# Ledger of designs, part 86: peptides against a protein of PDB entry 6FBK

Target 1, 90 residues: chain A of PDB entry 6FBK
Amino acid sequence: EDTGVRVELAEEDHGRKSTIALRLWVEDPKKLKGKPKDNGAIEFTFDLEKETPDEVAQEMIESGFFHESDVKIVAKSIRDRVALIQWRRE

## One batch from the design tools (peptide; made by RFdiffusion4, then SolubleMPNN)

Design b2_p29_1_s3
Fold by OpenDDE base, seed 4:
Structure b2_p29_1_s3 (fold): chain B 90 residues (1-90), chain A 29 residues (1-29)
Amino acid sequence: as target 1 above (90 residues)
Amino acid sequence: MEEEEKKKEREERIEELRKSVLPLEEVLE
């Protein structure tokens, strides 16, 4: 499903480390229940072994980027990208 | 002790996230 939130690699993934650099931004705000505060791209690292999309999404809400009602949408966007990256590594 | 460490790391992550925003114009180039 199209979450309206884009997540892309911020750097080339060589598949050698457990951490990846990601960028996240809103592509279609109509998919969100709330209104995002910033219209930029959030750059962050994601530890494939220690972190979960839901936890990172919650951190983004607490940071003030999204409304709490959109935490699952944000989490799904991260999860979907991470899944693709993991698939490409194998 | 472990819980306090995790809490501290989470707070640091939140602070870093607030400083990590890039202009979309730069990203979409």
Scores: peptide ipSAE 0.599, ipTM 0.883, DockQ to the pose 0.897
Fold by OpenDDE base, seed 3:
Structure b2_p29_1_s3 (fold): chain B 90 residues (1-90), chain A 29 residues (1-29)
Amino acid sequence: as target 1 above (90 residues)
Amino acid sequence: MEEEEKKKEREERIEELRKSVLPLEEVLE
């Protein structure tokens, strides 16, 4: 399902390291319950072995980017992209 | 000690996220 939030690789993935660089931004704000404070792309690293989409999403909420009611939407966006990346690594 | 370390790491992550925003014109086609 389209969450309205886009997540893409910020670097080429060679499938060798456990960390990846990602970019996250709002593509369709109407799909979010709250209004994002910023209108840019957030760059961040994600550790495939140690971090979870839910924890990273919660950190983004606390950073002030999204309303707390949208934490699951943000987490799903990250999870879906990470899954695609891992599928390509297999 | 472990809990305090994790707390500091999380606070640092939050601060880094606030400073990692790029303009959309650099991302969108």
Scores: peptide ipSAE 0.598, ipTM 0.882, DockQ to the pose 0.826
Fold by OpenDDE base, seed 2:
Structure b2_p29_1_s3 (fold): chain B 90 residues (1-90), chain A 29 residues (1-29)
Amino acid sequence: as target 1 above (90 residues)
Amino acid sequence: MEEEEKKKEREERIEELRKSVLPLEEVLE
């Protein structure tokens, strides 16, 4: 399903590191329950071994980017992209 | 002590996130 939140690699993934650089931005704000603070792209690293999409999403909310009611939507967006990246690494 | 370290790391991550915003124009290029 379309979360309205887009997550993409910020760098080319060669499958060598356990960390990846990602960019996250709102593509369709209508899919969100709250209004995001900014209309920019958040660039962040994600540790494939240590971090979880839910924890990162919570951090983004605490940072002030999203409403708390959208934590699961944001987390799903990250999870879906991470899954694709990991599947591609196989 | 470990909990304090984790908490500190999380706070640092939050601070970094706040400083990591890029213009969409730049991203879509």
Scores: peptide ipSAE 0.598, ipTM 0.883, DockQ to the pose 0.930
Fold by OpenDDE base, seed 5:
Parts: C-alpha cells; structure tokens; sequence
Structure b2_p29_1_s3 (fold): chain B 90 residues (1-90), chain A 29 residues (1-29)
C-alpha cells in the first residue's frame, strides 16, 4: 500500500550496524488526513533492535511534523522501509 | 531511573527531529 510518505536510506547499509539512517518525506499529501507542517525531508536514525515504527512516528507527531491522525500512516511508511532493509540484509 | 532516562532520550530525539529537516531539492538531487 502506498502511504504517500516515502522513507529511504540516508546512508549505505552494509548490514553491520543495528542502527540505520533514514530520510522521510511526503510524496503524496493526498494520502494524509492532515497537512504536514513542513515539506522537507526528516533525517533520523532508527535502531533496528530497540525502536519501533510506531514509537518513532509518535515522536514525529510530537515534534510537530504531522497531524496526530496520520500517526499510523507515518508508522507504516517507516515499517515498510525497515522491513525491506531487513529483508535485504538476509 | 530507567523511566526518567527513557523520557530524557525521547525528549532529545524529538529535539533532534525538529532540527533534522532537509530541503527536498537536496534529497531528490
């Protein structure tokens, strides 16, 4: 499913670290219920062992980037990318 | 405490996120 939110690696993943650098931005705002506060790309690290997409998404909401109603959409976008990265590591 | 440490880490994360925005032109470049 296309969430309208794109998440990509901000660094080359060699599969060596438990943390990865990601970039997240809105590609299709029509998929969001609210309007993003910014139209840039958010760069952040994600700990594959300790963090969850939902927790990070909540932090992004609290940071003021997205409407609270879009937390699940944001979380899904992160989850989907993380899953792809994990699969590539296997 | 573990809870206070987690709270601090979360607050730091939120602060970092607010400072981590990059122009799309640079990202899509």
Amino acid sequence: as target 1 above (90 residues)
Amino acid sequence: MEEEEKKKEREERIEELRKSVLPLEEVLE
Scores: peptide ipSAE 0.601, ipTM 0.884, DockQ to the pose 0.915

Design b2_p29_1_s4
Fold by OpenDDE base, seed 4:
Structure b2_p29_1_s4 (fold): chain B 90 residues (1-90), chain A 29 residues (1-29)
Amino acid sequence: as target 1 above (90 residues)
Amino acid sequence: MEEEAEKERREERIKALRESVLPLEEVLA
């Protein structure tokens, strides 16, 4: 499912660190229930062992980037990218 | 102790996120 939110690596992943740098931005705002506050890309570090997409998404909501109603969409976008990264590491 | 540390980590994350926005032209270039 296309969430309309794009998540990409902000660095090349060599599969050596438990943390990865990611960038997240809205590609299709029509798929969001709310209107994002800005149109930039959010850069953040994600700890593959300690953090969850859902918790990070919630933190993005509290940061003011998205409406509460879109927390699951944001979380899914992160989860999908993380899953791909983990798959490529194996 | 761990709960307090996690709370502080979360607050720092939220602050950092607000300061981490990049222009899309730099990302899509």
Scores: peptide ipSAE 0.611, ipTM 0.886, DockQ to the pose 0.884
Fold by OpenDDE base, seed 1:
Structure b2_p29_1_s4 (fold): chain B 90 residues (1-90), chain A 29 residues (1-29)
Amino acid sequence: as target 1 above (90 residues)
Amino acid sequence: MEEEAEKERREERIKALRESVLPLEEVLA
């Protein structure tokens, strides 16, 4: 399902390290229950072995980027992108 | 100690996130 939140690689992935650089931004704000305060792209690293999309999403909420009611949709957007990256690595 | 390490990591993440916002024009270019 289209979450309205887009997540893309911020760097070329050579599939050599467990950490990747990602960028996350709202593509369709109508998909979110809350109103994001920022209109930019959040750049962050994600450890494919140690971190979970839900944890990172929670941290983004705590950072003030999204409403708490949108944590699951944000987590899903990260999860979906991470899955694609991992599948591409195999 | 594990909880302390996790807490520290989380706080560092939150701090980094607040300083990592880029203009969309740069991202979409």
Scores: peptide ipSAE 0.613, ipTM 0.887, DockQ to the pose 0.878
Fold by OpenDDE base, seed 5:
Structure b2_p29_1_s4 (fold): chain B 90 residues (1-90), chain A 29 residues (1-29)
Amino acid sequence: as target 1 above (90 residues)
Amino acid sequence: MEEEAEKERREERIKALRESVLPLEEVLA
């Protein structure tokens, strides 16, 4: 499913660290119920062992980037990218 | 202890996120 939110690696992943640098931005705002105030790319680190997409998404909501009604969409976008990265590591 | 540590970590994350935004022009270039 196309969430309208794009998540990419902000650095090359050699599969050596449990943490990865990610970049997240809105590609199709029509997919979101709310309208993000900032139209930039959010950079953040993600611990593959300790953090979850849902928790990070909620933190982004509290940061003011997205409307609360879009938390699951944002979480899914992160989850899908993280899963892909983990699959490539195997 | 773990709950308080997690709360502080979360607050720091939220603050960091607000300061980590890059222009899309750089990303899409």
Scores: peptide ipSAE 0.610, ipTM 0.887, DockQ to the pose 0.871
Fold by OpenDDE base, seed 2:
Structure b2_p29_1_s4 (fold): chain B 90 residues (1-90), chain A 29 residues (1-29)
Amino acid sequence: as target 1 above (90 residues)
Amino acid sequence: MEEEAEKERREERIKALRESVLPLEEVLA
């Protein structure tokens, strides 16, 4: 389902390491309950073995990018992309 | 301890995130 938040690979994934570089940005702010404080793309590394979408999303909220009420939406966007990446790796 | 290490990792992540914002122009191009 469309979360209004886009998450894409920041670099080509060769499936060789457990970490992936991602970029996250708001594509449709209407899908969010709060008002995003930034109009840019957040670039970050995600460890497929050690990190969870929910934890990273919470860290983004604490960083000031999103309202706490949107943590689950942000987490879902990350989860969906990660799932797709993992699927392609199989 | 593990708890302290996790706290430190989290703080570093938050700090890094605040400094990792890119213009959408660059991303969408």
Scores: peptide ipSAE 0.611, ipTM 0.886, DockQ to the pose 0.892

Design b2_p29_2_s1
Fold by OpenDDE base, seed 1:
Structure b2_p29_2_s1 (fold): chain B 90 residues (1-90), chain A 29 residues (1-29)
Amino acid sequence: as target 1 above (90 residues)
Amino acid sequence: SAAEEERRRVEENRRRLEEVREERRKREE
C-alpha cells in the first residue's frame, strides 16, 4: 500500500543487532506538518525488541512532524518496513 | 552547500525526535 510515507534502512542491516537504523521521509507533502520541502528526512534507531511502530509514530507526532490524524499511516509505514527487514533476517 | 544543508536538517530532525523519546522514557521510569 502506498501511504505517501517512505521508510528505508539508513544503514546496511547484517542481522547482528537488535536495533536498526531507519530513515523516514514523506512523499506526499499533505502529510507533513509545516513546510514539507524544508523538513528533510527523519533518521532514527528502532529497537526491534523494545519498540513498536505505533509508539514511534506517536513520538513523531509529538515532535511536530505530522498531524495527529496521520499517526496510523506513519505507524503502518514503519511497521511494513520493519516486517520486511525481519523477513530478510530469517 | 545543498548537501550540507540537508545533513543539517536531518541532524535537527533526529535531535527533535530523540528529545521526545528521551522525555517519554524519563516519564515511564
Scores: peptide ipSAE 0.657, ipTM 0.911, DockQ to the pose 0.900
Fold by OpenDDE base, seed 3:
Structure b2_p29_2_s1 (fold): chain B 90 residues (1-90), chain A 29 residues (1-29)
Amino acid sequence: as target 1 above (90 residues)
Amino acid sequence: SAAEEERRRVEENRRRLEEVREERRKREE
């Protein structure tokens, strides 16, 4: 499903760490809070054992990257990518 | 250059998110 938010690995995953480096960017400018032209990609570390997509999405809202109404869309985009990465590790 | 400006924006975004994550962790302790 196209959420208008893209998430990918920022670094190669060798399946050895419980953490992964992710890059998130928005393809739909309507989902960006503020000036879309000034908002670059968001790079962050995600702990597969300790963190959840919902928590990280909420932190991005608190940081002012997105509107509160888009928290679930952002969380879904992160969740979908994380699931694919976990399936690839097995 | 455009590449340097993009790298700067990415770094600023990283810092902005990390500040929120650190403050959240501090409140939960």
Scores: peptide ipSAE 0.654, ipTM 0.910, DockQ to the pose 0.915
Fold by OpenDDE base, seed 2:
Structure b2_p29_2_s1 (fold): chain B 90 residues (1-90), chain A 29 residues (1-29)
Amino acid sequence: as target 1 above (90 residues)
Amino acid sequence: SAAEEERRRVEENRRRLEEVREERRKREE
């Protein structure tokens, strides 16, 4: 599914830590709240053991990056990437 | 430069999110 949101590793994952560095950016300007052109990528650390995509997405909404209605789309984008990373670690 | 501006925006975005995350963590502790 093309969510219009892309999530990638911001740093190489050696599979040694429970945390990963992620970079999220919007491919569809309609998904960004405010001025899309003024918004760069969102880089953040994600704890694979303690955090959930839904919680992080909610924090991004609270931060004002996205509309409330897009929280699940953002969460899905994070979840999908995290799943791929975890599968690759196996 | 455009690259410098992009880096600045990324840093601002990181800080913006971290502030929210930190406040959440403080409330849950």
Scores: peptide ipSAE 0.656, ipTM 0.910, DockQ to the pose 0.901
Fold by OpenDDE base, seed 4:
Parts: structure tokens; sequence; C-alpha cells
Structure b2_p29_2_s1 (fold): chain B 90 residues (1-90), chain A 29 residues (1-29)
């Protein structure tokens, strides 16, 4: 599904740690709050065992990156990428 | 340079998010 938000590994995943480095960027500027042209990518560490896409998405809303109405879209984008990474680790 | 500006933006975004995440962690402890 095209959410207008992309999530990828910021670093190579060797499957050794419970944490991964992710990079999130917006392809649809309407998804960004404020000045989308100036925002740039959001890089962050995600703990596969302790954190959830919904929690991280909420943190991004609180940080002012996205509108509250887009929280589920952001969460889905993170979730979908995390799922792919976890499946690849198996 | 454009590359320096991009790095600066990424670093700023990382810091901005991390501040929120750290405050959440502190509240949950």
Amino acid sequence: as target 1 above (90 residues)
Amino acid sequence: SAAEEERRRVEENRRRLEEVREERRKREE
C-alpha cells in the first residue's frame, strides 16, 4: 500500500541485535506538518522487542512531524517495514 | 553544501524525536 511515507533500514541489519536503525521520509508532502520541504528524513532506533509502531508514530506526532490524523498511516508504514525485516531475519 | 544541510536536517530531526522519546521513557520509569 502506498502510504506516502517510506521506511527503510538506515544501517545494514545483520540480525544480531534486538534494535534496528530506521530512516523514515515522506514522499507525499501533505503528510508532513509544517514545512515539508525543509524537514528531511527522520532517523531513529527501533527496539523490536520493546517498542511498537503505534508508540513511535505517536512520538513523531508529539514531536510535530505529522498531523494527528496521519498517525495510523505513519504507524502502518513503520509496521510494514518492521514486519519485512523480522520476516527476513527468520 | 547541500550535503551538509541535509546532514544538519537529519541530526535536528533525530534530536527532536529523541527528546520526546527520552521524556516518555522517564515518565514510564
Scores: peptide ipSAE 0.657, ipTM 0.910, DockQ to the pose 0.892

Design b2_p29_2_s2
Fold by OpenDDE base, seed 2:
Structure b2_p29_2_s2 (fold): chain B 90 residues (1-90), chain A 29 residues (1-29)
Amino acid sequence: as target 1 above (90 residues)
Amino acid sequence: MREEEERRKIEERRRKLEEVRKKKREEKE
């Protein structure tokens, strides 16, 4: 399911830290054709032990990046990426 | 003008996110 929300590692994961640097952005096909403009990507650290995707998504809503209706989509996108990172660490 | 206003709004949201996350971390300590 293309949520239109992308989450990637903003740094190389060596599997040594409980914290990871993530980058989240909304895929906008009109912005992809431009020069590397700050597409509004959100860079944030995520603590794999202390934080939850739902809490971080809610913080992004409270900051005004997304609508409350999109919190589940954002949380899912973070969760899916975090799960992949954890799976690669095993 | 419009692009600069959009950049400013993104920067304001980034700052607000940092403030919200900082507050939530301080509440968990």
Scores: peptide ipSAE 0.564, ipTM 0.883, DockQ to the pose 0.362
Fold by OpenDDE base, seed 4:
Structure b2_p29_2_s2 (fold): chain B 90 residues (1-90), chain A 29 residues (1-29)
Amino acid sequence: as target 1 above (90 residues)
Amino acid sequence: MREEEERRKIEERRRKLEEVRKKKREEKE
């Protein structure tokens, strides 16, 4: 299922740091036709050892980016990207 | 006008996120 939430690396991962820079945004098909506008993309660092996708998702809810009902979708999107990054580091 | 207000709301949420994350990090140290 397309969650509509995208998470990517905001910087090149050299596998040396426990922290990674991530970018999260909601995929809007109306924005796919235009220049990438910084339309609410969230840039954040994620500590692979100390942080959890659920904690970060909750912080995004608390800051007013998403509704509480979407916390699981956001957390899953972060988790899936983080898992992919970890698999590439092995 | 609408795009500028939406940008301001996004920037405010970004600032709030940074503040929330900073506080939670300080509480974990």
Scores: peptide ipSAE 0.570, ipTM 0.884, DockQ to the pose 0.366
Fold by OpenDDE base, seed 3:
Formats: C-alpha cells, structure tokens, sequence
Structure b2_p29_2_s2 (fold): chain B 90 residues (1-90), chain A 29 residues (1-29)
C-alpha cells in the first residue's frame, strides 16, 4: 500500500544501536486527506525498543506537519519502514 | 546557497518535533 509518505534511513544502520535515524517526507500529497504546510523532509531518531509509529505520528501532527486525519497514514509509513529495517537486522 | 538553506529548514523541522516530544515527556512525569 502506497501511502504517499516516504521513510528512509538518514544514516547507515549497522544493527548495533537500539535507535535509528530516519528521514520522512511527502512524495505524493494527493494520498493525504489534509494539505501539509511544508513538503520538506523531517529527520528524527526512532527508538526500536521504546517508541511506536503511532506515537511518533501523533507528535508530528501536534508539531503541525500533518493534519490529524492523516495520523494513521503517517504511522503506517513509519511502521512499514521500521519493520523492513528490523527484518534486515535478523 | 540552496543546499545550506535546505539543511537549515531540516534542522528547524527537527527542532520543532523535538520540542513537542520534550513537552509530552514532561507532561507524563
């Protein structure tokens, strides 16, 4: 499922840390219900042990990057990338 | 320069998110 939101590693993952550096941006704004105020990349750390995609997505909403109606789309984009990274670590 | 300006904007977005994260942590304590 193409969410229109892209998430990639911002730094090389050597599988040594519980945290990863991610970069998130809107690739296809028509997939979102709201209109993002900014189309630029958001760089952030994600703790694989303590954080959840839903919590981080909600933080992005509260920061004003996305409309509240798109929280699940943003969360899914993060979740899908994190899952791929975790599978590659195994 | 365009690259320097884009890096500055990325840093501003990162800071904005981190401020929200910090506030939420303080509210949970």
Amino acid sequence: as target 1 above (90 residues)
Amino acid sequence: MREEEERRKIEERRRKLEEVRKKKREEKE
Scores: peptide ipSAE 0.699, ipTM 0.910, DockQ to the pose 0.909
Fold by OpenDDE base, seed 1:
Structure b2_p29_2_s2 (fold): chain B 90 residues (1-90), chain A 29 residues (1-29)
Amino acid sequence: as target 1 above (90 residues)
Amino acid sequence: MREEEERRKIEERRRKLEEVRKKKREEKE
């Protein structure tokens, strides 16, 4: 599912750490209900053991990067990428 | 020049998010 939000590894994942470096940005703003104030990339560390996509998405909303109505879209984008990374580690 | 400015903006966004994340961690402790 194309969320219009892209999430990629910001650093190479060797599968050795419980954390990964991610980069998130809006690729298609038309897919969002709100209008992001900034279209630039957000880089962040994601703890595969302790953090959830929903919590990180909420933090991004609270930071003012996205409208509250887009929290689920952002969360899904993170979740889908994290799942792919986890599958590659196996 | 442009690359450095874009990198600076990325770092600013990272800091902004981390500030919120830090606050939320402290509130849960």
Scores: peptide ipSAE 0.700, ipTM 0.911, DockQ to the pose 0.894

Design b2_p29_2_s3
Fold by OpenDDE base, seed 5:
Structure b2_p29_2_s3 (fold): chain B 90 residues (1-90), chain A 29 residues (1-29)
Amino acid sequence: as target 1 above (90 residues)
Amino acid sequence: RREEEERERIRENREKLEKVREERKKKEE
């Protein structure tokens, strides 16, 4: 599903850590708050044991990256990527 | 030069997010 938000591994995942490095960027500039032309990718660590996509998405809203209306889209994009990474670890 | 500007933007974005995450973590402690 095209959410207009892309999430990928920022670093190679060897399946050794409970944390992963992710990179998020927006393909649809309407989903970016402020000046989308000045916004680079958002790189962050995600703790597979302690963090949730919804919480991280909310933090991104609070940081001013996205509009509140897009929180679920951002969360879904993170969730979908995390799920794929977890499936590959199996 | 464009790569440097991109790295700077990524760094700034990381710092912005990390600030919020650290504030949340500190509030939960």
Scores: peptide ipSAE 0.638, ipTM 0.898, DockQ to the pose 0.907
Fold by OpenDDE base, seed 3:
Structure b2_p29_2_s3 (fold): chain B 90 residues (1-90), chain A 29 residues (1-29)
Amino acid sequence: as target 1 above (90 residues)
Amino acid sequence: RREEEERERIRENREKLEKVREERKKKEE
């Protein structure tokens, strides 16, 4: 599913830490809140044991990156990438 | 210069998100 939101590893994952570094960016400018020219990639750490994609997506809404209506799309994009990373660790 | 502007945007985005995460953590304590 193409959500128009891309999530990738910002750093190489050796499977040694409970945290991963992620990079998120939007390919669809209508999903960005505010001026699209002012928006760059969002780099953040994700704790595989303590954090959820929904919580991180809500934090991004509160930060003003996205519209409230897109929170589930953002959460899904994070969730799908995290799942792939976890499957590669096994 | 384009690479510097991109690094600045990434830094600003990180600061915006981190403020919200820190505020949430303080409310849960």
Scores: peptide ipSAE 0.635, ipTM 0.897, DockQ to the pose 0.880
Fold by OpenDDE base, seed 1:
Structure b2_p29_2_s3 (fold): chain B 90 residues (1-90), chain A 29 residues (1-29)
Amino acid sequence: as target 1 above (90 residues)
Amino acid sequence: RREEEERERIRENREKLEKVREERKKKEE
């Protein structure tokens, strides 16, 4: 379960919107492409109805944040957090 | 100052990701 990637809510979720604000940051500096200390957190909106963790992870790789080999790790981290948020809404 | 630098990094990261997301969305339309 420890992927070296952390994902949390960037804003309080009141369960009113189909979108959530997420913040992703890397605890393992080896997972960051380039200079890990300078990259900071990645904040983004996630559409619970339309978007998938795999697609968002691929977008992050294309943006140059991560190595291609880490796509599944990033996707898993997003997926796990999104699942927890969805379960909390129920 | 450290908080401003962090906000700037977060903003830059958001802009980088959003460009890729918008380009993908445009290709799917």
Scores: peptide ipSAE 0.634, ipTM 0.897, DockQ to the pose 0.891
Fold by OpenDDE base, seed 2:
Structure b2_p29_2_s3 (fold): chain B 90 residues (1-90), chain A 29 residues (1-29)
Amino acid sequence: as target 1 above (90 residues)
Amino acid sequence: RREEEERERIRENREKLEKVREERKKKEE
């Protein structure tokens, strides 16, 4: 499913840490709040044990990266990537 | 030059998000 939001590992995951480094960027400029030309990728750490995709997505909204209406799309994109990473760790 | 501008944008985005995360963390303490 093309959410227009891409999430990938910013660093190689060796499966040893409860935290991962993620990079998020938007392929659809309409999903960016503000000027799309000024928006680079969002790099952040995600704690697999303590954090949730919904919480991180909400933080991104509060930061002003996205519209409130896109919070679920952002959360889904993070969740889907995190799930894939966790499945690879098995 | 383009790579530097991209790295700067990434840094700014990181700082922008981190402020919100730190504020939340302080409220949970």
Scores: peptide ipSAE 0.634, ipTM 0.896, DockQ to the pose 0.907

Design b2_p29_2_s4
Fold by OpenDDE base, seed 3:
Parts: structure tokens; sequence; C-alpha cells
Structure b2_p29_2_s4 (fold): chain B 90 residues (1-90), chain A 29 residues (1-29)
């Protein structure tokens, strides 16, 4: 499903840490708050034991990257990538 | 030049998100 939001590993995952480095960027400029041309990728760490995709998506909205209406789309994009990474670790 | 500007934008975005994450952590403690 093309959510218009892409999430990938920012660093190689060796499966040794509880944290992963992620990069998020938006392909649809309408999902970005503010000037789309000024918004680069968002790089962040995600703690697989302590954090949830919904909490991180809410933090991104509060930071002013996205509209409140897009929180579930952002959270889904993070969740889907995190699930793939966890399955690869097994 | 374009690459250096992109790296600057990524850094600014990271700092913007971290300020919100740090504030939330302080409110939960």
Amino acid sequence: as target 1 above (90 residues)
Amino acid sequence: MAEEEEERRIRENREKLERVRERKKEEEE
C-alpha cells in the first residue's frame, strides 16, 4: 500500500541492539505541513522495547512535520517497516 | 552544495523532533 510515506533503515541493522536508526520521507507534498521544498527526510532512533509507532507519529505531528489527520498514516508506515525489520531478525 | 544543504535540513529535522521527545520524557518523569 502506497501511504505516500516511506520508512527505511538509516543504518545497517546487525540485530544486536534494541534500538534501530530509521529514515522517514514523504513522497506526497500534501502530507507535509509548511513548505514542502524545505522539508528533508526525518532521521530518528526507534526503541523496539519502549516505543510505539503511534507515539512516534504523534511526536512528529507535535514537531510540526505533519497534519493531525495524517497521524495514522505515519504510524502505519513506521509500524509496517518495524515489523519487516523484526521478522528479518528472526 | 545541494548535498550539504540536504544534510543541514536532515540535521535541523532531527533537532526539531528531539526537542519534542525530550519535553515528553521530562513530563512523564
Scores: peptide ipSAE 0.653, ipTM 0.901, DockQ to the pose 0.917
Fold by OpenDDE base, seed 2:
Structure b2_p29_2_s4 (fold): chain B 90 residues (1-90), chain A 29 residues (1-29)
Amino acid sequence: as target 1 above (90 residues)
Amino acid sequence: MAEEEEERRIRENREKLERVRERKKEEEE
């Protein structure tokens, strides 16, 4: 499913840390709150043991990056990438 | 110039998110 939100590793994952560096960007400018031209990628650390995609997505909403209606789309995009990273670590 | 502006935007976005995360962490402690 094309969510119009992309999430990738911002740094190489050596599988040594419980934390990963992620980069999130929106391909569909309609999903960005505010001025879409001003919003670059969102880079953040994600703790694989302590954090959840839903919590991080909610933090992004509260930060004002996205509309509340898009929280599940953002969370799904993070979750899908995190799952791929975890599967690759195995 | 374009790269520097992108790097600035990325930094500003990171700081914007971290302010929310730090506040939540402090509220949970």
Scores: peptide ipSAE 0.653, ipTM 0.901, DockQ to the pose 0.907
Fold by OpenDDE base, seed 1:
Structure b2_p29_2_s4 (fold): chain B 90 residues (1-90), chain A 29 residues (1-29)
Amino acid sequence: as target 1 above (90 residues)
Amino acid sequence: MAEEEEERRIRENREKLERVRERKKEEEE
């Protein structure tokens, strides 16, 4: 599903750590709060054992990156990428 | 020039998110 939000590994994952480095950016400028042209990618660490995509997405809303209405879209984009990474670790 | 501006934006975005995460962690403790 094309959410208009892209999430990728910011660093190579060797499967050694419970944390991964992710990069998130929005392809649809309507999903960005504020001036979309000035918003670079959001790089963050994600703990595969302690964090959830919904919680991280909510933190991004509270940081002012997105509208509250887009929280589920952001969470889905993170979830989908994290699932792919976890499957590759198996 | 363009790369340095992009790196600055990425750093600023990371710091914005981290401040919210740290605050939540402190509120849960």
Scores: peptide ipSAE 0.653, ipTM 0.901, DockQ to the pose 0.912
Fold by OpenDDE base, seed 5:
Structure b2_p29_2_s4 (fold): chain B 90 residues (1-90), chain A 29 residues (1-29)
Amino acid sequence: as target 1 above (90 residues)
Amino acid sequence: MAEEEEERRIRENREKLERVRERKKEEEE
């Protein structure tokens, strides 16, 4: 599904840590709050045990990266990537 | 030059998010 938000591993996942390094970037500039030209990728750690995609997406909105209306799209993009990573770990 | 500016933007974005995350973590403790 093309959400207009891309999420990938920022670092190689060896499957040993409960945390992963992720990189998020927006392909659709309409989903960016502020000046799209100034928004580089958002790199962050995600704790697979303690954090949820919805909470992290909310933090990104509170940080001013996205509009509140896009929280579910951002959360979905994170969730989908995290699920793929977890499936690959099995 | 373009790469250095991109790395700077990525760093600034990381720090921007981290400030929100750290504040939330401190509020939950």
Scores: peptide ipSAE 0.656, ipTM 0.902, DockQ to the pose 0.909

